# Peptides against a protein of PDB entry 5Z08: the designs that were tried, part 207

Target 1, 168 residues: chain A of PDB entry 5Z08
Amino acid sequence: RQKDEWAKKTSSLMKQLDWFIGEHLGAMLAAEELGGPVVGELMEIDPDDLSAGFNAHGKLKKATSQPDLDRRQRRIDDIWGPQDEQGQAHKRKRGADEALAASAEMRDLIEQLMNKLVEAGGDNSATYVEIPRESAAARFLVRSKVAMFHPNDARRLRLVDFGRDLDD
Target 2, 222 residues: chain B of PDB entry 5Z08
Amino acid sequence: GLPRLIDAIEEASKIPAKRRQTPIKPTIEKLTTHLYTHGASPDSLLRLADLLTLRNHLDQASLAAITRNLYPSSTVSDEVVLRFIGALGHGQLKPTLALQALFLRWLVMVYHLLENPGVLGQVYGVLFDLLDTAAIRPQLCHLLALVTRRKHVRPFRIQAILTLSRQTGGDPNLTGLLRVFKNYYPEIIVGDATKGRASAFKHPDPQWRQHLDEIQQRRSEA

## One batch from the design tools (peptide; made by RFdiffusion4, then SolubleMPNN)

Design b2_p21_5_s1 (from b2_p21_5, 15 letters changed)
Fold by OpenDDE base, seed 4:
Structure b2_p21_5_s1 (fold): chain B 168 residues (1-168), chain C 222 residues (1-222), chain A 21 residues (1-21)
Amino acid sequence: as target 1 above (168 residues)
Amino acid sequence: as target 2 above (222 residues)
Amino acid sequence: AKKLKTLEEIYQRLRYSLTQL
């Protein structure tokens, strides 16, 4: 009985987390990856707004192409072509795809972090996940105090042990 | 130490300001300085929560100063949270609405330090029913934005907030809370009820946050 | 219990971080 209730609660919470990541966090993570604002500075990034790209100051790009845009921003401008209806539809789709990709990356990273914590059996050295890049997802987990980097290796990320802080 | 400062303030709180032999302000300043430097332990937080929430003879400026410096050095217990929640709303025995707004702001700023964030979810109804109180609505909506889970988003609450949003001319904090609800139920139409920008519910005080983080870091190093 | 608490904490901290920015 208690185990089944725990399993149900865990499943319910996972669904809520998945929803939160997919429907709310993903667009903001995608915006940060696209050189937009850091997650949380813009609470509403419509995936459609992701399509406009961001300037070097993390502001939504208005249609005026200024030349000195960072290489990432040029890629965004090259990616986010002309303002015709087809271009807007492609932009919207791409913004949605970036939000989905960011959501998937965050979800996968959380899952890996949790799995490593369980597998480590209390060995802190075994709790690290190797990350291929410093993603918006990884940065957000660290800023959120959910994860921490290895002191000597920014490619290694571990979940914060919430249990020690709760049992002390 | 902090306990002795609290003792002195507790005793002074029993006496009307005009009947105090000594001004309390210097003791309040010592308390707030101590809180700013070291934070408050769980035991000290509980005692301070009582001073802040129970009717006493402390002046509003002193109560506000304590609240603005109420840095937890550790976690925040359910008991402390419940003292602040119990102090909310209308009543002759309750703190002023201005002080209640500071309590709600404090709860927002220390939300990550709650021993059991679920306690706020248990009192969700009490918090939600106070949304009509304009003076506390901004901070209340922010706290509710943190606390809201799928179980709390019910048709009657959706309708209540939509109605209140219309009645308030589209309070941006209510719009912000509706946006949080829309997260759980995408079919919620936020726009028709609310001619206005939704609140993003940003951290109320970044400097306070930074200072809290410094106090909390000292604890982890000790 | 530990997994649920961990998930709760993750979810809380992520949501909190969004409201703190």
Scores: peptide ipSAE 0.460, ipTM 0.552, DockQ to the pose 0.267; fails the geometry check
Fold by OpenDDE base, seed 3:
Structure b2_p21_5_s1 (fold): chain B 168 residues (1-168), chain C 222 residues (1-222), chain A 21 residues (1-21)
Amino acid sequence: as target 1 above (168 residues)
Amino acid sequence: as target 2 above (222 residues)
Amino acid sequence: AKKLKTLEEIYQRLRYSLTQL
C-alpha cells in the first residue's frame, strides 16, 4: 500500500514535470536559445548579457552594449505571433521544432543529473554531468538553483543537494 | 455541446482578432452561458485552463468572462491546478496580473473540489515568493491561508512576511496570513508590524459559491 | 522517498524561477 501510493505520487509528479517542461517551459527555452528573453529572469536582462554567457555561479556576465529590447520582442513575436505567410509557416515549424528540442534537452538533462546523484552515493565529484554546450536548459537549471556548474569547468553540471536545505 | 464550443474557441485563439473571419464574442457568450448552466467537466476544465493560461490571441475580456464562469461540475485535477499556478508571476508569456488575480480567486473558491489539495502545498514556495507582487497579493494571501500547514511555517518565511508587511505599511492580507502562521507558532508577534486590521479571508463571492453548490448537487443526483 | 523529494524540489524550483519573470 504505502509503496503503491509512493509509486503513484512519483508517477503523477513525473507526468506533471513532463507536461510543465513540454507544454510550458520548452517554448520559453527555445525563445532564449533563439536570442529571446531569459527564462526565469526579469525581462530587464539585456540581450547582450545573454551573449556574454554565465559566470561559474550561473550569473549573467554584464555585456557593454545597449539592450535591443525591440529586436527581442520582435523575435518572440516572430516565434509566437501569427505566421500567415509561407516564410512564417517555416518559422512556426522551426519554432515548434526548437521548442520540442529544448523540452527534450531539459528532460534529458534533469534525468542525467538525477541519475548521477543516485550513482555517486554521496561523492560530490561523481555527481557531475558533462554538457556538450551551455544551453538555455542548463542555464535555467542553474538560475533555478536546481543545478550548479563546477567551479572550474562550466561544461560540468551537478544537481544541487536539496537534503541540506530541508534540514535547516 | 461544450466540447464544440471549446473547439471553436481553440481554433479562434490561434488567429489574431483582426484576421478572424467571424467574431468570437458570440461563441464566448455561448460558452459562458453553458458553463453557468452546466459547469465544466474535468476534461473541459483542462482545455479551458490551457486556453486561459497559454499565450493565445483571445482578448482579456473574453478570458476574464470564461474565468468568472469556470464552475467545475466535478472535481479539479492536479493538472488543472498546475496550469493556473504555472501561469502566475511576471513575464510577457504569462497572463496579465489582473487575470492571475482571477485565477487565484478561482482556486480559493474551488479549493474544496481539488482532487488533491496537497498539490498546492507542494507548490507553496512558488506561491509564497509571489507575495511581493501587489496586484495578486490579496488573493494570494487568501489561497496561502487555506494551504498553509506547520511544515510551511518556517522562520525565514515568518521574517519575509514581517519584512514585506513593514515595506507595504501593514497590508491587511499579510497581517491575515501572519495570523494563520501564529496558529502554528503562537510566539509570532503580529502587532508591531501591523497597525492595520487583518483580513478575515471571507469567501470572495457568496453568490458564486451558491451557484457552484447547485451545479455540484446536480452531479450527486445523476 | 529520496527520489520523490528530489523531484518535488526540482519541480518547485523550476516553477518558482518562472514566477520571477
Scores: peptide ipSAE 0.432, ipTM 0.452, DockQ to the pose 0.444
Fold by OpenDDE base, seed 2:
Structure b2_p21_5_s1 (fold): chain B 168 residues (1-168), chain C 222 residues (1-222), chain A 21 residues (1-21)
Amino acid sequence: as target 1 above (168 residues)
Amino acid sequence: as target 2 above (222 residues)
Amino acid sequence: AKKLKTLEEIYQRLRYSLTQL
């Protein structure tokens, strides 16, 4: 009975987390991956300003000519910019696909971090997940104090031990 | 439906309790039950924000009960936010400080549902200037910790919060806000201003959060 | 129990971070 209640609560919370990632976080992560503002900084950016796109510092680019920024900017403008009806449908689809991809990456990364923590059996050295890239998902987990990078290797990410932070 | 319950409460709010033909309590209970079950639409939130923030003949217990059940079923508009911000501070026409604390707590709990969280950044000065009001300071510091960006962290505000922290004997909420400021200005010494532990600004009500998430999830599945 | 508490903390920190960032 109690184990079943804990299993149900865990399942319910996982569904809430999956929903939160999919419906709220995914689009913001996708925006950051595309060179948009850092997740949450988007909250101060006018959607119309999103269309003018982001510089390498996540600030709205005034129309200055750097070509690689223009591709990310076009992608941001393609996701968030006011375009014509056909462009808007294709933009909405691309934006949805990027949001889905970012949501999946975040979900997978959380699952890997959780699994490694369980597998490590208390060995903190064995709790690291190898990440192929420093994604918006990985950065957000670190900023959220959910995860931390290895001090000497930014390709290794581990879950924060919440037990210590609760007793302090 | 919810609109008809709001209509009945709006009409009752115009009349002193002693002059009402019908007790309002059963209608408030129906409203709070409906809000708990279904949440409030943006339009209903605006009407409820007016009932909560404007001077009327509703009792404080009813206003608090509505505020505690004010679950958004969708987003929270700038207009709704501004109604609650406009209700803050001292004044004969303003809600009680106890109710203002509930509004600030509500804004913290629904912050992720704001249509434009930048609206709070625009009124940052108004919020910051209320930090001397002890009755609302805990929730106000929490909200400011969410809202604070580099543009808000100015030398005069750093000095103001340091001064207020000293004057309050190191209020842990002010210490928490100073830690947010320290992210932008590492040279800020938090320890000398604060004999106390900084607030971690944990979610004010985990059960309320869970129930909000259930309401929000049901709407996305519909 | 540990998994649930960990998930609760993850979920809380993620939501809180969206509000702080």
Scores: peptide ipSAE 0.457, ipTM 0.510, DockQ to the pose 0.355
Fold by OpenDDE base, seed 1:
Structure b2_p21_5_s1 (fold): chain B 168 residues (1-168), chain C 222 residues (1-222), chain A 21 residues (1-21)
Amino acid sequence: as target 1 above (168 residues)
Amino acid sequence: as target 2 above (222 residues)
Amino acid sequence: AKKLKTLEEIYQRLRYSLTQL
C-alpha cells in the first residue's frame, strides 16, 4: 500500500516534471543555446520566436537582413532565410526542434544525475556525471542549486545533496 | 516632524514587540508617508540607517517599508553609506539577507546622490568578497558595476568571478560584471560558459527614480 | 521514498529558480 502510493506519487511528479521541461523550460533552454536570454530572464519564449534569433543584446531580432556573422550566428541566419512563407515555416520548425532537443537534454541529464546518485551508494566521489559540453541545461541545473560542477573539472556534474543543505 | 517620528521608533526599537505598550505600525506608517512626501535630510538618513542596520526589535516588514521609502531629500553622506555596507554579510548581528538586498538596491538607486562615490571604491574588497552570497548577488553585481574602476580589476578578482561564474552555472549578474571588467581589460575572455546574456543592470525601479527626482527638485526650489 | 523526495526537491528548485529570475 505505502509503496504503491509512493510509486504513484513518483509517477505523477515525473509527468509534471516532463511537462514542465517540455512546455516551458525547453524553449528557454533553446533560446539560451541560440544566444538568447539566460533561462528565466524571458519567461514567455514561444518556440516560434526562437526562429527569429537573438541580437547581441539577447533580444528577439526583427527580420532585418544583417550580414554573415559567426557559425552560431549562421545557424541563426540560416534560420533567417528569406521572409517568404516557406522560410518562416522552416524557421518555426527549427525553433521547435531546438526546444525539443533542449528538453531531451535536460531530461536525460536529470536522469543520469539521479542514477549516479543511486549507484554511488553514499560515495560522493562516484556521483559525478560526465557531460560532453557545458549546455544551457547543465548551467540551469547549477543555477537552480540542483547540481554542482566538480571544483576541478567542469565536465563533471553531480546532484546536490539536499540532505546537507537542510542542515546548514 | 520627521525627527519626532524617528525618536518614537528608536524608543520602540529597544523593546520587544510583545512588551510594547503601543503598536509601532501606525508610527511606521506616519514615518513612511513623511519620507514619501518630503524625503529624509542627511541627519534623518543617518538615524534611519542606524535603525535599519543595527540589531533592534523592529520587525522585518517595518524595516523593509522604511527602506523602500528611504528617499534622500539631499545628498547621502559617507557615514550613511558605510552603515549599509557594514550591515552586509552573514552573522547573527547582521540584518537578514532579504533586507541586505534592499540596502544594496537602495545604494544603486541613490548612487548619483552620494557626496563621495569614491567611498564605495574604498570598500570594494568587502563588497566583492560577498559575491558568493546568492541572495544579495544580483544587487551586489549591479552596485559593483557602478563602482568598478580599472584599479579594482585585478587578476585575482577576474579569476574569482570566472570561477564563481562556473560554479553558479553562468549567473547573468556575474556575466554582467565580467563585461564591465572587460571594458577595462578587453583581453578578458568571457568564456563560452558566459554565453548567457549579461545583465544590463537597468535601474531597478523607474517609479522610485521618478519620485526621487521630484523630491530632489523641490529642494532646489527652496 | 528517497527518489520521490529527490524529485520533489529538483522540481521545486527548478520552479523556484524561474520565479526568482
Scores: peptide ipSAE 0.448, ipTM 0.457, DockQ to the pose 0.245

Design b2_p21_5_s2 (from b2_p21_5, 15 letters changed)
Fold by OpenDDE base, seed 1:
Structure b2_p21_5_s2 (fold): chain B 168 residues (1-168), chain C 222 residues (1-222), chain A 21 residues (1-21)
Amino acid sequence: as target 1 above (168 residues)
Amino acid sequence: as target 2 above (222 residues)
Amino acid sequence: AEKLKTLEEIYQRLTYSLTQL
């Protein structure tokens, strides 16, 4: 009985977390990855807006063709194909794909962090996940006090020990 | 007048609240009303800085209320600035981190009234070494953004702030400070982690600014 | 029990971080 209730609650919470990541967080993470606002500064990012790209101030760019955009900004400008209906559709699709990719990265990272915590059996040194890059997902987990970087290696991320006071 | 109100509060600050014969709150309210109406002279500012920064028996709400109404009627001396800087950091004799954040906010709001803005540049290291303290970091980054000059932007500080930015998940205030550093050294690669929206370091309280300007104008007419 | 508690804390901290910004 208690195990079954625990399993049901865990499954329900995982579904809520997956929904939260997919419906809200993914677009914000993708926006941050595209050089947009930090996650949470803009609460409602439409995946369609991701395609509009962001200026150096994290504001949505209007479709002005400036040629000297950096390679990552070129990916934003390549989304700014001709303002015809087909160009807008390709643009929207790419914004949605970036939001989906960011959602998947966040889900996978949370899963890896939880698995490492369980596998470590209380050894804090074994709780670190190696991350290939500092992603918007990794940064948001750290800002949210869900995870922390290794003091000497920003490629290593672990869950915060929620049993310890955050005051250390 | 203001000196007599400060005298009464200084005497009350020596006595634990439970042992005071009279409640101090009415005197604090008179003080804050006077400060709001007339501001504080340089001499009064120094005395109030001592009351705010030295360990005494005043309650946190009273200290916060004084700090929120600490309008200079004139300039702010180096001595007043150094009292507030000396009150920053950890320790049993230090003010609470919440009160320290109010002091840093105050220094930001009165920065243009400092007799010598260079005094903050002299204590730049002390301020910079407090960036790890999350509770004061927003106001501290704003103050550092005002104070930073080319001489302060050193390789070790660039690396320190980049490391701290990573460890904090790219705090927008640290990103804002890194942009200030980059203005002095454009070659600083602010990593992809800092491509996020930096803090613009806007004035913390436009209403407080307007009221300060009104107090300062009255002095120029007298 | 520990996994559920951990998930609850993760969810709470992620959602709280969005509401405080």
Scores: peptide ipSAE 0.454, ipTM 0.486, DockQ to the pose 0.211
Fold by OpenDDE base, seed 3:
Structure b2_p21_5_s2 (fold): chain B 168 residues (1-168), chain C 222 residues (1-222), chain A 21 residues (1-21)
Amino acid sequence: as target 1 above (168 residues)
Amino acid sequence: as target 2 above (222 residues)
Amino acid sequence: AEKLKTLEEIYQRLTYSLTQL
């Protein structure tokens, strides 16, 4: 009974987390990866808005603003192709694909972090996940105080021990 | 006048709120109204800086209200600046981190009125070493962005920002400060730490700026 | 129990971080 209730609550919360990551966080993570705003600076990023790209200040470019010749914007423009109807559809699709990829990366990273914490059995040295890159997902987990980097190796990320007061 | 209001608040600050014969709030309101209307002279600024930075029995709301209305009518002396800098960091005698953030914001907003902006450059190390303190980091990075000169951009500070940027998941304020460093040394390899958005360090309060400009203009006409 | 608590904390911190930015 208690295990089943725990399993049900865990499954429900995982679904809520997956929804939150997929519907809200994924687009923001993708925007950060594409050189947009840092996650949280722009709360309402539609995957369609990702297609417009971001200026050097990480603000959404309005479709009418001159292409800022910044190399970062060229990459976004190269990512998003011509502004024809097919290009807009490809842009929207690619924005959705980037948001999905970012959502999957965040979800996988959270799962790995949790699994390593369980496997380590209290050995803090064994709790580190090796990350291939400093992703927007990894950075956001650190900013959110969910994870922390190894002090000497930014490729190693671990879950924060929430049983310890974070104020220490 | 303003000096008499400061005198009354100084005397009240020595006494715990529960032991005061009269409520201090009406006097604080008169002070903040006067400051909003006329600003503070250099002498009044120093006295108010002492009230804000030294441990006393004034409540946090009163201290915050004074700080939010601390319009200089003239210049800001080195002594006033040093009072606020000396109030930064951790310790039982220090103001709260929330109040320290207001002081740093104030220093940013009055930076153009400093008698000697170089004074902040002399205490650059003290300011820089507080970057790990998350509660004050946004305002501290903004102040450092104004204060930073070529002499302050050292390899160890570059490395410290890079390390702290990783540890904080690429805080935009640290990225902004690192861009300021790169303006002095374009050859600085900032790596992935600058791939994020940097803070633009915009003026913290445009309305406060406008009101300050009005107070400063009245002085030039008198 | 620990996994649920951890997930709750993760969810709260992620959602809170968006509201503070």
Scores: peptide ipSAE 0.452, ipTM 0.493, DockQ to the pose 0.244
Fold by OpenDDE base, seed 4:
Structure b2_p21_5_s2 (fold): chain B 168 residues (1-168), chain C 222 residues (1-222), chain A 21 residues (1-21)
Amino acid sequence: as target 1 above (168 residues)
Amino acid sequence: as target 2 above (222 residues)
Amino acid sequence: AEKLKTLEEIYQRLTYSLTQL
């Protein structure tokens, strides 16, 4: 009974988390990854707005903004292509794909972090997940105080032990 | 006048709120109204800096209200600046971190009125070493962005910002400060730490600035 | 119990981080 209620609550909360990541967080993570605003600076990012790309200041490109010679700007312009109708459709699809990819990366990272915490059995040294890159997802987890980097290796991320006081 | 209001608040600040014969709130309201209308002279500004930075029995709401209305009618002396800088950081005798953030915000907003802007450059190390304090970091980075000169951009400080940026998950304020450093040394590889949106360090309160400009203009006409 | 608490804390911290910004 109590285990079944726990399993149901866990499943329900996981669904809520997956929904939150997919519907709210994914677009913001994708925006940050694409050189847009940091997650939380812009609460309402339409995946379609991702398609406009971001300037070096993390603002949506206006159609008239000269491409800044920065490699990021070229990559964004190459990513987003011409603002014709076909380009806009391809851009919208790509913005949606980037939001989905960011959502999947966040979900997978949370799952790996949780699994490593369980597997470690209290050994803090074994709780680290190796991350291939410092993603928007990884950064957001750290900013949210959900995860922390290894002091000596920024490629290793662990879940914060919420059972320990943050002052320890 | 303003000096008499400050005298009354200084005397009240020595006494716990429960032991005061009269509520201080009406006197604080008169002070803040006067400050909003006329600003503070250099002498009054120093006395108010002492009230704000020294441990006393004034409530946080009153201290915050004074700080939010702390319009200089003229210049800001080095002494006033140093009182606010001395009040920063951790310690039982220091103001709350919330009040420290207001002081840093104030210093940003009055930076153009400093008699000697170089005074902040002299205490640059003290300010920089407080970047780990999350509660004041936004305003501190903004102040450092104004104060930073080529002489302050050192390898150890670059590395400290990069390390702290990783530890904080890329705080936009640290990214903004690192961009200021890069303006002096374009060769600084800011790597992924600057991939996020940097803070633009916009003026914290445009209405406060406009009102300050009106107070300053009245002085030039007198 | 621990996994649920951990998930609750993750969810709370992620959602709180968006509301405090």
Scores: peptide ipSAE 0.455, ipTM 0.492, DockQ to the pose 0.228
Fold by OpenDDE base, seed 5:
Structure b2_p21_5_s2 (fold): chain B 168 residues (1-168), chain C 222 residues (1-222), chain A 21 residues (1-21)
Amino acid sequence: as target 1 above (168 residues)
Amino acid sequence: as target 2 above (222 residues)
Amino acid sequence: AEKLKTLEEIYQRLTYSLTQL
């Protein structure tokens, strides 16, 4: 009975978290990865606004035709191609795909962090997940105080142990 | 009366300053004068909290003037508190950090008038996670010093303050908050981070407090 | 129980980080 209620609550909360990541967080993570505002600075990122790219100050760049756009801006231009109707549709699709990819990365990272915390059995040295890159997802988890980087290695991320009591 | 002044400001807040037929400043001055004289009822306080926290076309000087005169004539509801807490942090839709600092200062000054002081304890994590925001940290540490209970003092929060204290070169407000934590757990090893100057978290505006007390007394006599 | 508490805290922190946006 109590285990089943716990399992149901856990499953419900996982679904809520997955929904929250997919519907709200993913687009903002994708925006940050594309050189947009840091997750949290802009709530209403229209996927269409992701298309215009961001300047060095995280503000929406007006589509200026200048060729020497940096690799991120090229990726934005590749994501967000010519402003014709087909280009706009392809833009919207790629923006959606980047939001989905960012959502999946965040979800996977949270799962890995939780699994490592459980597996470590209280050994803080064993709680670290190796991250392939400093993603918007990883940065957001750290900013949100969900995770911490290893003091000497920014490729190692661990979940903050919220359960540890001072009386333990 | 106050409700009609709020109505006029709410309508004006929907319109960009350049498109307003009438200057809003005289209405803001009437509002702030009324608030200074009579305070705000719970209902008016909620409406003013929405004006202060929601994105609108009011100028920062007007918003700051309202906040500085936001004397409750009665209690402060959980809903009003949550409006101000919800306005904290970084975001294009959020109030400026300068205005957020005024909100936190206000919450400190009206803490004794909260209908349920426990509401701030429920959002403790929310407040705590904003400590890295330098612009609001002084007022935030003061509010956290009032709100902190034994249940909030956790190893990860101790470590977070210690880390942030090192990064900030020993901010006196963080040192003050660590001392509050140590009052609940004397055994907390805070190391060198507490050896520095700590904030005493004194009342931020004694004149504002006195004027608030005068407004509150008029209610108890009615 | 710990996993649920951890998930609750993660969810609260993430949602809060966004509601603070």
Scores: peptide ipSAE 0.451, ipTM 0.626, DockQ to the pose 0.646

